Peptides against a protein of PDB entry 5VZU. Designs and how they scored, part 164

Target 1, 271 residues: chain A of PDB entry 5VZU
Amino acid sequence: GRTLEDIFHEHMQELILMKFIYTSQYDNCLTYRRIYLPPSRPDDLIKPGLFKGTYGSHGLEIVMLSFHGRRARGTKITGDPNIPAGQQTVEIDLRHRIQLPDLENQRNFNELSRIVLEVRERVRQEQQEGGHEAGEGRGRQGPRESQPSPAQPRAEAPSKGPDGTPGEDGGEPGDAVAAAEQPAQCGQGQPFVLPVGVSSRNEDYPRTCRMCFYGTGLIAGHGFTSPERTPGVFILFDEDRFGFVWLELKSFSLYSRVQATFRNADAPSPQ

## One batch from the design tools (peptide; made by RFdiffusion4, then SolubleMPNN)

Design b2_p23_8_s2 (from b2_p23_8, 11 letters changed)
Fold by OpenDDE base, seed 2:
Structure b2_p23_8_s2 (fold): chain B 271 residues (1-271), chain A 23 residues (1-23)
Amino acid sequence: as target 1 above (271 residues)
Amino acid sequence: SLLEELEKRLKERDSKLPKGWSL
């Protein structure tokens, strides 16, 4: 019977043929838009810029990484038949760090799934609470009609009860063992492996990561139909490499910095 | 056209594949 691998290979060939047909039909009708690199900020997790990412059957795509306070964003520079150029392929919440388990437990997809879904639920709760505070704060500017409530009388202070002896109960100061927050050794990467059943186009991914964050990836049908955000894990490997685990898809995208120096690619300073 | 036939085949395939192909 056709294997999943045979179906994947046929699908990849048809996607390549579609890319060829699209590019050949529009050869005389190309429009060019200047792309500016995002300005680097001191608080950026890594330098923003262009990355080449692995997108399964679509192959390599170009993504712009940018930072927006406590959020990071991957924007497609190259599109595919499902997700067009200019869409936010990944959105990362830098407030929600993912702690990976030990290397043995990292092979367990269900454990990673549990950890990510717990963080997803916290993010939903925070969004609901923040929505309620914004709702309640607008309602209560009803006019404070200052009705002068009448001065109820000063009830008298009753008398001095007697000299209870000072019991010297020498309660020993319980040593509050301050759980020394082990300084997150920001410099030592942890061992990293993909869970069993997560597909990677290449087995040559970094086997050590610095930190992970909760994020969401964009998926859609052909022609950008029924677009939705799926939960995932952003994995920072180094200054030039990051990954995204698409949890529901059981897929891994590896992103590597485009090592090209672009002259005059900086955004004009807002005057 | 060949393109319309490919688009149709891919839409029909995407409906049968795990959402994993729609990245």
Scores: peptide ipSAE 0.244, ipTM 0.794, DockQ to the pose 0.614
Fold by OpenDDE base, seed 1:
Formats: structure tokens, C-alpha cells, sequence
Structure b2_p23_8_s2 (fold): chain B 271 residues (1-271), chain A 23 residues (1-23)
């Protein structure tokens, strides 16, 4: 019978052929938009820029990584028949670290699934609570009708009452044991392996990671139908490599920095 | 066209694939 691999290869070949036909037709109206590299900030987790990512049967796609405070974003520079260029393929919440288990338990997909889904529910709760605070704060700015305060008369300055001696109540400073913030182990990379049943196009992925974060990936049907965000794990390997585990899809995308220097690719300084 | 035939075939295939290919 046809293997999933045979179907994958056939589908990839037809996607490549479709892309070739579309780009080779002179009757196609191609719209070009200039892409600027995001400015690098000191607090960026890694240098922003262009990455080549693995997208299953679609092959390699170009993604722009950018940082937006406590969020990272992957934006498709190339698109496919499911998700067009300019879409945010991944959104990473840098507030919500994922702690990977030991290497043995990392092979268990259900364990990773549990960890990610627990973080997803926390993110949803925080969004609901923060939505309530923002809603209540806007409701109290009813227009204060500027009722003209009537000119009440100058009541005379009452006399200086006497020198009440402040009692030195020597309240002992309770030793607030400052819970020693365990220094964020900016430390040694942890061993990394994909769970059993997570598909990777290549088994040649980094076997150590620095840190992981909760994120969401964009998925859609052919022609960008019914787009939805699915939970996943952003995995930082090094300065030039990251991964994304698409949890519901059981897929892994490896992203590697494009090692090209572009002239005039910096964003124009805001005038 | 050959493009329209490929688009149709890819759409029909994508509908049969695990959601994992709709990235």
C-alpha cells in the first residue's frame, strides 16, 4: 500500500511543481512588497531576522522572527496553499516557560501534551482576568459633569493646635525573609528529544535546548479555510536555531537562520 | 489548466491528510 512517506513525497513534488508553474507564468500579476529586518533590541531572546523552517510536505519556508515585548512572532515570508505569506505562523508567549521533563519522559507525547495544556489553561485564565480589569477600569470614566462649584466663603484659618509628641512606636522590622529568587539558570543546555509519534522531516535536529516557551501555531485548510491557532512548544536551541512542536498536529518544525547579509534591509529610522 | 488540476488534486489530498500537513 502507499506509505505516508510515499504520499508525503508525491504531495511535496506537486507543491513544488505548482509553485514553479505559478512563478513561471507571465500572465500572473505578482505583487512585490519590500521586507525590512526588525531592529535588534538588547532584551531580544536572540537576534531577530530571517529563518528557514521545515513545514512538512510544503518543504522549506522562510519565516521572519521578531520580538514584541514578552511575545515573539514568526511571520511567513513565503506561503503555501494552506497558509499564505504575511500570516503569523507562530506566536510565542515569553512569559510562559515550558519545563521539559527528563530525557526518558520527553519521549512520552502524553507527558508533553499534559504540560502544554496546563500552561494553555493558565494563559486562558490570565486573559479572562486581565479582560475583566480592563473592562471595569473603562466603565468608571463617566463624564464628570463639571457642576460649577459654588464659591463657598473663605472660612478662617483655625489656630495652630499644640505639639503632639510623636510616640516612637518602635515596631520591630519583621525579617521579611526575601525568598531568594533562584537565579534563572541561564545555564547549560538540557538534553532534548522529540516525543514518539511527532513527525520531523529530518532526524538531524539539535539534541540540546536552552529553554522552551508556550506558543501557538496557525493551521488552516487548503485556500486558508477555517484558520485556527493550535497549542505548541517553542524550543530555543541556540542563537541561530529554534524549533516548534505542533502539539495537535504531532509535527516538528526546525528553523535555522538564513546566513545571508542583505544590503539596505534595515528598517528606515522613524523620522 | 495544469495549475487548476494541481490545485484541485492538492485540495483533495489535503482533505485526506492528517491536520499535521496544514501548516
Amino acid sequence: as target 1 above (271 residues)
Amino acid sequence: SLLEELEKRLKERDSKLPKGWSL
Scores: peptide ipSAE 0.240, ipTM 0.801, DockQ to the pose 0.600
Fold by OpenDDE base, seed 5:
Structure b2_p23_8_s2 (fold): chain B 271 residues (1-271), chain A 23 residues (1-23)
Amino acid sequence: as target 1 above (271 residues)
Amino acid sequence: SLLEELEKRLKERDSKLPKGWSL
């Protein structure tokens, strides 16, 4: 019978053929846009840049990794029939570290699912709480009807009472030691394996990870219909490799740095 | 056309994915 691999291979061939048809028919209408590499920051988890990612049956796609404070973002440089180029394929919350269980329990998809869904719920709660603080401040400017309150008379300025010595109440400002968010220590690498039932394009993925974070991936129907963000796990393997587990899709994307050096790929300094 | 048939097959495959969505 056709293996799952045969079906994925056939589907990938058809997607490549579609891409070839589109590019060959519209070659005279192609608009080229320059893409600049994001500037590197000292606090970036890894060097930002171009990665080649595995997208199941879509095959290899090019993604730009960039850092935005406590968030990382993967932007599609290449699109597919479901998700066009320029979309945020992955968004990673670097505040929400995922602790993977031991290697035996990592094979359990339900355990990974539990861990990710608990973090997803915390992220939702934090978003709701932050939304309430912003909401309550705007409500009570009801239109003050400017009733012209009548000119109450100029009560006389009572006299300068004497020099009460300012008591130096030296209330030491309690140094709210802002708990310096410990720089995400590159933990000792832990053994890594995909859960049973998570599909990878290749079994050749790193078997050790440095750290994991909660993230969301973008999914859509053909023609970018009904786009939704699905929960997942960003897995940092090394400086040049990361993964994303698409939890609901039971898929794994491996991202590897594009090793090509580009001349004049840096954004022009804002003059 | 060949393209329309490929698009049809793509949609039929996407319909078998969780929620009918792809990556």
Scores: peptide ipSAE 0.230, ipTM 0.796, DockQ to the pose 0.503
Fold by OpenDDE base, seed 3:
Structure b2_p23_8_s2 (fold): chain B 271 residues (1-271), chain A 23 residues (1-23)
Amino acid sequence: as target 1 above (271 residues)
Amino acid sequence: SLLEELEKRLKERDSKLPKGWSL
C-alpha cells in the first residue's frame, strides 16, 4: 500500500509542478520587494533572522523569525497554495513555557496534548480578564454642563489648633534584598523525542531541547480559505535550530538558520 | 487543464487533513 511518505512525495512533486506553471505563466509580471532582517535585541531568545522550515508536503519554506517583546513570530518569506508569503505561520508566547515530561512520557501524544491545552486555557482566561479592564475606563465622560451656581459668602468658622506630639519611632529600614532573579541557568538541555503519531519529514531532528513555549500555527485551505490558528509547541534546540509541533495536524516543522550573509539587509535606522 | 487537475488533487488531499486545512 502507499505509505504516508509516498503520499507526501507525490504531493510535493505536484506542488513543485504547480509552482513552475504559476511562475512560468506570470514571469513578466513579478513584483519584487526588499526584505530587511529584524534588528537584534539583547533580550531576544536567539538571534532573529531567516530560517528554512520543513512544511510537510510543501517541502522547505523560508521563514523570518522576529521578536516582539514577550512574543516571537515566524513570517513566511516563501508561500504555498494554502498560506501565502507574508503571513505569520507561527506566533509564540514567551510568557507561557511548556514543561515537557520525561523521555518515556514524551512518546505519549495525549500527555503533550493535555499540557498544551491547559496552557491554551490559561492564555484564553488572561485575554478575557485584560479585556474587561480596558472596557470600564471609557464610560464616565458625561458632559458636566458646569452651570455657574452663584457666589454665596460662607462664614469664617474657627481656628482649633491641637498640638499632637511627633513620636520618633525609628523603625530600621529592613534591607529588602531584591532576590535577583537568578538568570535561568542555561541548564543541561532536556532529552527530546517526538510523540508517537507526530509526522516528521526527517527523523534527524535534535534529541535535546533547551526550552519550550506555547504557540499557535496558521492553517488554511487551498487559496488561503478560512484561515485559523491551531495550538502548538515551540521547541528551542539551540541558537540555530527550533521546532514547532502542530498538535491538531500531528506534524512537526524543523527550522534551521540560513547561514548565508546578505549585504544591505539591515533596516535603515529611522532618521 | 493540467493546472486545474493539480488544483483539484490538492483540494482532495486537503479534505483528508484534520479540519480540511494545511500548514
Scores: peptide ipSAE 0.255, ipTM 0.802, DockQ to the pose 0.492

Design b2_p23_8_s3 (from b2_p23_8, 9 letters changed)
Fold by OpenDDE base, seed 3:
Structure b2_p23_8_s3 (fold): chain B 271 residues (1-271), chain A 23 residues (1-23)
Amino acid sequence: as target 1 above (271 residues)
Amino acid sequence: SLLDELDKRLKERDSKHPKGWTL
């Protein structure tokens, strides 16, 4: 019977052939757009920029990582037959940390699935509650009928004065001990392993992670048909490496920083 | 075309494979 590797290899050959045909057909009529690197902010989880990501049978793709408040975004710079360039391949919610279990329980895909789906349900509830508060505020612009009701001169009623005494009580200034938010100790990285049955293109991934977050990945059929968001886990390994576990697909993408320096790649300062 | 035949075969495979390589 065909192995999973045989199916993967055939699929990769077909995707390469599709890419070759598309490139050769449009070689005489290409549109080039300048891409700028996102500005770095102090509160960015890691430096934004270009990463090379593993996309299973598609091979290596270039992704721009950027930060948008409490969200991170991976945008495809290179596209494939399923997801075109310029699409948000991953969207990460930096409000929703995922705590990985111990190394033994990390091998259990069902345990990771449980943890991720519990976070997904919390995210869905928060979106529903926040949607209700925004809806109620718009309704009550009732038309203020400007009825010009007349000037009746109501009277002077009187002066009552009384004395209430100044109680002195000198309440001591309680020392507001500013709880110094201990800088989140960049604690020793947690041991990391992929669950059994999650496919990686390479077994050479970091075996320790700093932190994990809930996120969604974009998936679609060929020609960007029926695009949908699938739940996943963003895994921060270090300043130059992160991963994404595509939960439903049981796939892992490893992203490594592009070390090339580009001249004139910074966005022009808004004048 | 060769492209249409390839796209057809890929769509047929992806529809049958619960792990369609849709990344």
Scores: peptide ipSAE 0.172, ipTM 0.697, DockQ to the pose 0.544
Fold by OpenDDE base, seed 4:
Structure b2_p23_8_s3 (fold): chain B 271 residues (1-271), chain A 23 residues (1-23)
Amino acid sequence: as target 1 above (271 residues)
Amino acid sequence: SLLDELDKRLKERDSKHPKGWTL
């Protein structure tokens, strides 16, 4: 029978052929939009910018990485027939760090799946609790009918008497032991390997990672049908490389910084 | 067209995937 690899290869060839046909047609109206690079902030996990990512059968796509407080976002600059350009391919919650096990246990897909799904459940609970706090806070602004409270007369303020003696109580300076904020240990990279049964485009991915976070990826059927968010792991390798494990798809995307410098790519200053 | 045939085949393939979705 056809292997999953044979089906994947055929699917990739058909996607390439579709792209070739579409881009070779002269009657296609192409719209160009200027892309602006997000400004770098000191608290950004890595420098924001353009990355080339591996998207399985679609091959290489360009993604803009940007930071939004405690969230990171990958936005497709190039699209495919499933997920069009301008969509948020990945959304990363920088509040929810994923702790990878040792290298032996990292080969176990079910263990990674358990860890990610436990974090997903915590994220859902926090969203429900935050939704309830936001809901309860809005309910109690019933219209306060401003009944005109009658002007009660200004009672005259009685005179301040004088002589409070200065008690000298020499409070000892309690040694505020400044808890030395342990410098956020610039996390020594840990050994990294993909779980068994997670597909990558190649085996040439970084074998050491700095840190991992919970995230969601966008998936859809051909023509952007039934789009949904699937759980995954964002893996920071270094300043120029990150990965995303698409847990439910058992796929790995490697993202590498586009090394090209762009002139006039900065966002216009807000006037 | 060949494009329409490819579009149809890819839609049919995605629909047969356990989730009907790709990246």
Scores: peptide ipSAE 0.340, ipTM 0.855, DockQ to the pose 0.583
Fold by OpenDDE base, seed 5:
Structure b2_p23_8_s3 (fold): chain B 271 residues (1-271), chain A 23 residues (1-23)
Amino acid sequence: as target 1 above (271 residues)
Amino acid sequence: SLLDELDKRLKERDSKHPKGWTL
């Protein structure tokens, strides 16, 4: 019978063939949009830019990595039949670090699943709590019935002036030392291995990671039907490589920096 | 067309995924 590898290979070939047909038949209808590289910030976890990512049977896709405060985003520059270009393929919450277990327990998919799902639940709770504070403030502008209560001329009670000495209550402003969130120190690299049953395009991925974060990946049916965010793990390997474990799909995407230097790829400074 | 047949096969493969989705 056909192996799972044969089926995967055939599926990949058909996806490539579709991409080839679209690009070749619609060449006259192609519109080109300039893409600018995101500006680098000092607090960016790594330099933003273009990465080539592995997307299972879709093969290689180009993703723009950008940083938005405590969030990172991967935006598809190349699309596939499921997720079109311009979609946020991954969203990373840099507030929610994932602590990987030891190397032996990293092989256990259920352990990684537990860790990720516990973080997902915390993220969901924080979103609900933050939603309640924003909700309560708007409700109670009941219609002030403008009852025109009549202008009773209440009398000018006299200006008694006594010299109440200002007590200098020198309330020292308690320095709320905003605990400067220590920039997530690139800890000593941890040994890294994929859990059993997580598929990778190849076994050639970094075997040491710097840090991991909770994130979500975008999944959809063919033609971008029923798009949903699925939980996963962003894995920082180095300045030029990161991974994403798609937990529910049991898939691993490896992202490697595009080493090409582009002239005039920076956004023009807003004049 | 060849494209329609490929589209059909992809939809049929996506439907075999436990959620009917891919990345």
Scores: peptide ipSAE 0.312, ipTM 0.838, DockQ to the pose 0.552
Fold by OpenDDE base, seed 2:
Structure b2_p23_8_s3 (fold): chain B 271 residues (1-271), chain A 23 residues (1-23)
Amino acid sequence: as target 1 above (271 residues)
Amino acid sequence: SLLDELDKRLKERDSKHPKGWTL
């Protein structure tokens, strides 16, 4: 019978053929655009730049990582039959850190799904509340000429007396042991494993991670039809490697820094 | 076209595949 591997190889061949057909239709009329590397900022989680990412059956794609305050962005430099070049493949919310469970519970896909969906709901609530504050602030500039209603003199109620005996009730100060949130030692990577049923193209992924964040990935049908955002987890492994777990797709993309040095690739300083 | 037939075959397969190869 056809194995899942045979079906994957057939699918990969068909996607390569689609990419070839689409490219061949341009009759060698190609437009070239210079790509600049994003400037590095001191507050950037890692150095911005070019990464090679695994996109399942599409193979390897080039993604530009950039930082925008409390958000990170992955932008496709290479496209595929589903998502063209220039699209934002991943958006990461650096305000919403995900805490992974212990290594045993990390194998449970339902546990990761629960954690991610709880964070997704918080992000939705924050967006709704921020939308209401922006709406209510514009409405109330009606000039209420509140006429001064006259101050009625409220009466002086009387002076009753003194006898409060000092009860010395020596309430022992209950030592509220503030559980010192042990500062998550930013230096020791947490053990990391993919949940059961999450597909990686390569089993050679880092087995320790520094931190995780909530994010969304872009998915679409062939020809960029019905594009939507799916929830996921950004996993920082090190300065040169990160992952993205596509939760609904049960897929893992590993991103590795392109180590090539480019001359004159820095964005021109805005004059 | 060959492209339309290939796109159709891929969509029909992807609709059956629990991962949807839509990355």
Scores: peptide ipSAE 0.179, ipTM 0.726, DockQ to the pose 0.501

Design b2_p23_8_s4 (from b2_p23_8, 9 letters changed)
Fold by OpenDDE base, seed 4:
Structure b2_p23_8_s4 (fold): chain B 271 residues (1-271), chain A 23 residues (1-23)
Amino acid sequence: as target 1 above (271 residues)
Amino acid sequence: SLLDELEKRIRERDSKHPKGWTL
């Protein structure tokens, strides 16, 4: 029978052919939009910018990585038949670190699945609690009926005098124990392997990772039908490479920095 | 057209995924 690899290759060829036909039609009107690189911030996990990502049968896509406080976002610069350009392909919660097990247990997909789903449930609970706190705080502004209380002219109470006793109270400088900023331990790289049954386009992925975070990826049917967020793992390998494990899809996307310098790609300063 | 046939085959493959979705 056809192997899964054969089916994957045939599907990739058809997607490429479809893209070729569509882009080669002379009746297509193309609109070009300038893309700006996000400004780099000192607290950014890695330098933001353009990455080339592996998207299974769609092949390579261009994604903009940007940082937004405790969140990272991958935005599609190129689209495919399922997820169009400009969509947030991945959203990463940098508050929710994923601790990978040892290298032997990393081969177990069910263990990774358990870890990710436990984090997903915590994220969901925190969103519900934070939604309740934000909801309860708005409810109690009942309409203060501004009853116009009449202007009673309160009298001139007298100017009592200047008694100036300088109390010397020598408050001892309490030693503010500087909470030792735990040096941002450049997370000692740990051995990394994909779980059994997670598909990668190539086995050529980094075998050491710095850290992992909970995230969600966007999936949809052809024509962007029924878009949904699926749970996954963001894996930081180095300054120029990260991965995303699409847990439900059992797929791995490897992202590599686009090694190009663009002139006039910085966002105009807000005047 | 050839395009319509390709789009049909893609949709049919997507439908074989447990959710009918891809990345």
Scores: peptide ipSAE 0.310, ipTM 0.837, DockQ to the pose 0.525
Fold by OpenDDE base, seed 2:
Structure b2_p23_8_s4 (fold): chain B 271 residues (1-271), chain A 23 residues (1-23)
Amino acid sequence: as target 1 above (271 residues)
Amino acid sequence: SLLDELEKRIRERDSKHPKGWTL
């Protein structure tokens, strides 16, 4: 019978053929634009720049990683039939760390799903509360009419009650067990494995990660129809590699830095 | 066209697969 792998290969061949047809039809109508690398900032999680990412049956795509305060953004430089170039393929919330369980529990997709959905709910609550504070702050500039409320009188100062002796109850200082902040082991990567049933295009992914964050991925039908954001996990492996787990799709994208040095690719300094 | 047929086959496949190749 046809395996899931056979169906995946057939689908990949059809997507390659479709990409070839599109490219061949528009060969005489190419528009070129300069792409600038984002400036690096000291607070950036890793150096921003170009990465090659795995997008399942679409193959390899080029993504620009950039940092925007407490958010990271992946922007497609190459597009596919679902998500065109220039779209934000991933948005990462650097305020919301994902703590991966031990290596045994990392194989459980339902455990990862629980952890991610709990963080997703916190992000929604914070967005609702922040929307309410911005709404209530505008309503209360009603004109404070300065009505001069009257001088209510000086009630008198009653007297000197007596010398109760200070009992020296030497209450022992209860040892505040300082919850030992486990020193963030900034150097040792946590063992990493994909959950069972998450598909990777390549089994050659890093088996250790530095940290994970909550994020959302963009998905759409052919021709960018019904675009939506799905929950996922950004996984930082090292300075040159990160992953994204598409939770609902049960897919893993591995991103590797493009090692090519480009001359004159830095954004012009704002004068 | 061949393109319209490919697009049709892909859309029909994507609609049936819970991992819609919608990345």
Scores: peptide ipSAE 0.263, ipTM 0.821, DockQ to the pose 0.547
Fold by OpenDDE base, seed 3:
Structure b2_p23_8_s4 (fold): chain B 271 residues (1-271), chain A 23 residues (1-23)
Amino acid sequence: as target 1 above (271 residues)
Amino acid sequence: SLLDELEKRIRERDSKHPKGWTL
């Protein structure tokens, strides 16, 4: 029977042929848009920039990685028939670390699914609680009708006095030892393996990861129909490589930094 | 056309996914 790999290869050939037909038809009417590299910040998890990502039967796509406080985003620079260029292919919540189990339990897809879905539920709860606090504050500026009413008058004074003495007790200033947030030890990389039944285009992925985070990936039908976010895991391997596990799709995307240097690719300084 | 046939095959593939979605 045809393997899943044979099916992916056949569909990759069809997608390449479609891309060739489309590009050949539009050769005389191309619109070029300048892209800028996002500015790097000291607190960025890794240097932002261009990555080459694996997208199953679509093959290789170019993704811009950028950081936005405690969120990371992958934006498609190259699009496909399902997800167009300029869409956020992945959104990573750097507040929600995923702890991978030991190497034996990492092979269990159901264990990874449990861990990710528990974090997804926490993210949903935090969004509901934060939405309630913002809603209640604005409602009650009812118009204060300025009723003008009147004058009345008096009176009196009374006096009383007493005495009580200030006891001096000189309590020593307890040194609040500021618990120095131990710099998150750049811990020895954890052994990493994909769960059984997660498809990767290549088995040549890093077998050690630094840390993982909860995230969502964008999926859609052909022509960007019914776009939805699916839960996943962002996996940081090193400064130049990360992965994304698409949990519901049982797929893995490997992202590798584009090593090319670009002139005039920095965003103009805001004047 | 050849393009219409390829687009049809891709739509038929995507429809076999439980949600009708791809990456």
Scores: peptide ipSAE 0.292, ipTM 0.837, DockQ to the pose 0.523
Fold by OpenDDE base, seed 5:
Structure b2_p23_8_s4 (fold): chain B 271 residues (1-271), chain A 23 residues (1-23)
Amino acid sequence: as target 1 above (271 residues)
Amino acid sequence: SLLDELEKRIRERDSKHPKGWTL
């Protein structure tokens, strides 16, 4: 009978053929846009840039990694029938570190699922609380009907002058030195393995990770129908490799830096 | 067309996913 592997390969071949048909039919009608590499910042977790990611049956896609404060983003440079180019395929919350269990418990999908869903719930609570503080401040400007307050008489300001020297109680405002969030120390490398039942394109992924973060991946139906963010884990392996575990899809994407040097790929300095 | 048949087969496979969504 057809194996799951045979079905996967057939599906990949059909997606490749579809991509070939689209690219061949529109060859004379292509619109080219310049893509700039994001500027590197000292606080970036790794150097931003182009990565080649694995997307299951879609095969390999090019993703731009960029950093935006406490968030990282993967933007599709190449798209597929489900998620078009220019979409944010992954969004990583660098505030929410994931602690992987020991290597034995990393094989347990339910344990990883528990850890990720607990972080997802914290992120949702923080978003709700931050939304409430912004909401309450706007409500109370009811239109004060400017009732014409009657002209109350100009009571004479009595001139009493006494020179009470205010004691300069120089209460030094204790500078609450905002504890500089220690730059997320690249933890000691931890042994890494995919949970049982998480599919990868191959078993050739790094078996040691530096750190992990909560993130969301974009999923959609064919033609970008019903797009939704699904919970996952960003896995930093090294300066040139990261992964994303798509929890609900039970899929793993490995991203490897594109080692090609591009001339004039830097964003023009804002004049 | 060949494209329409490919798109049909892809949609039919995507529909077998628990959410009907892919990456």
Scores: peptide ipSAE 0.300, ipTM 0.839, DockQ to the pose 0.515

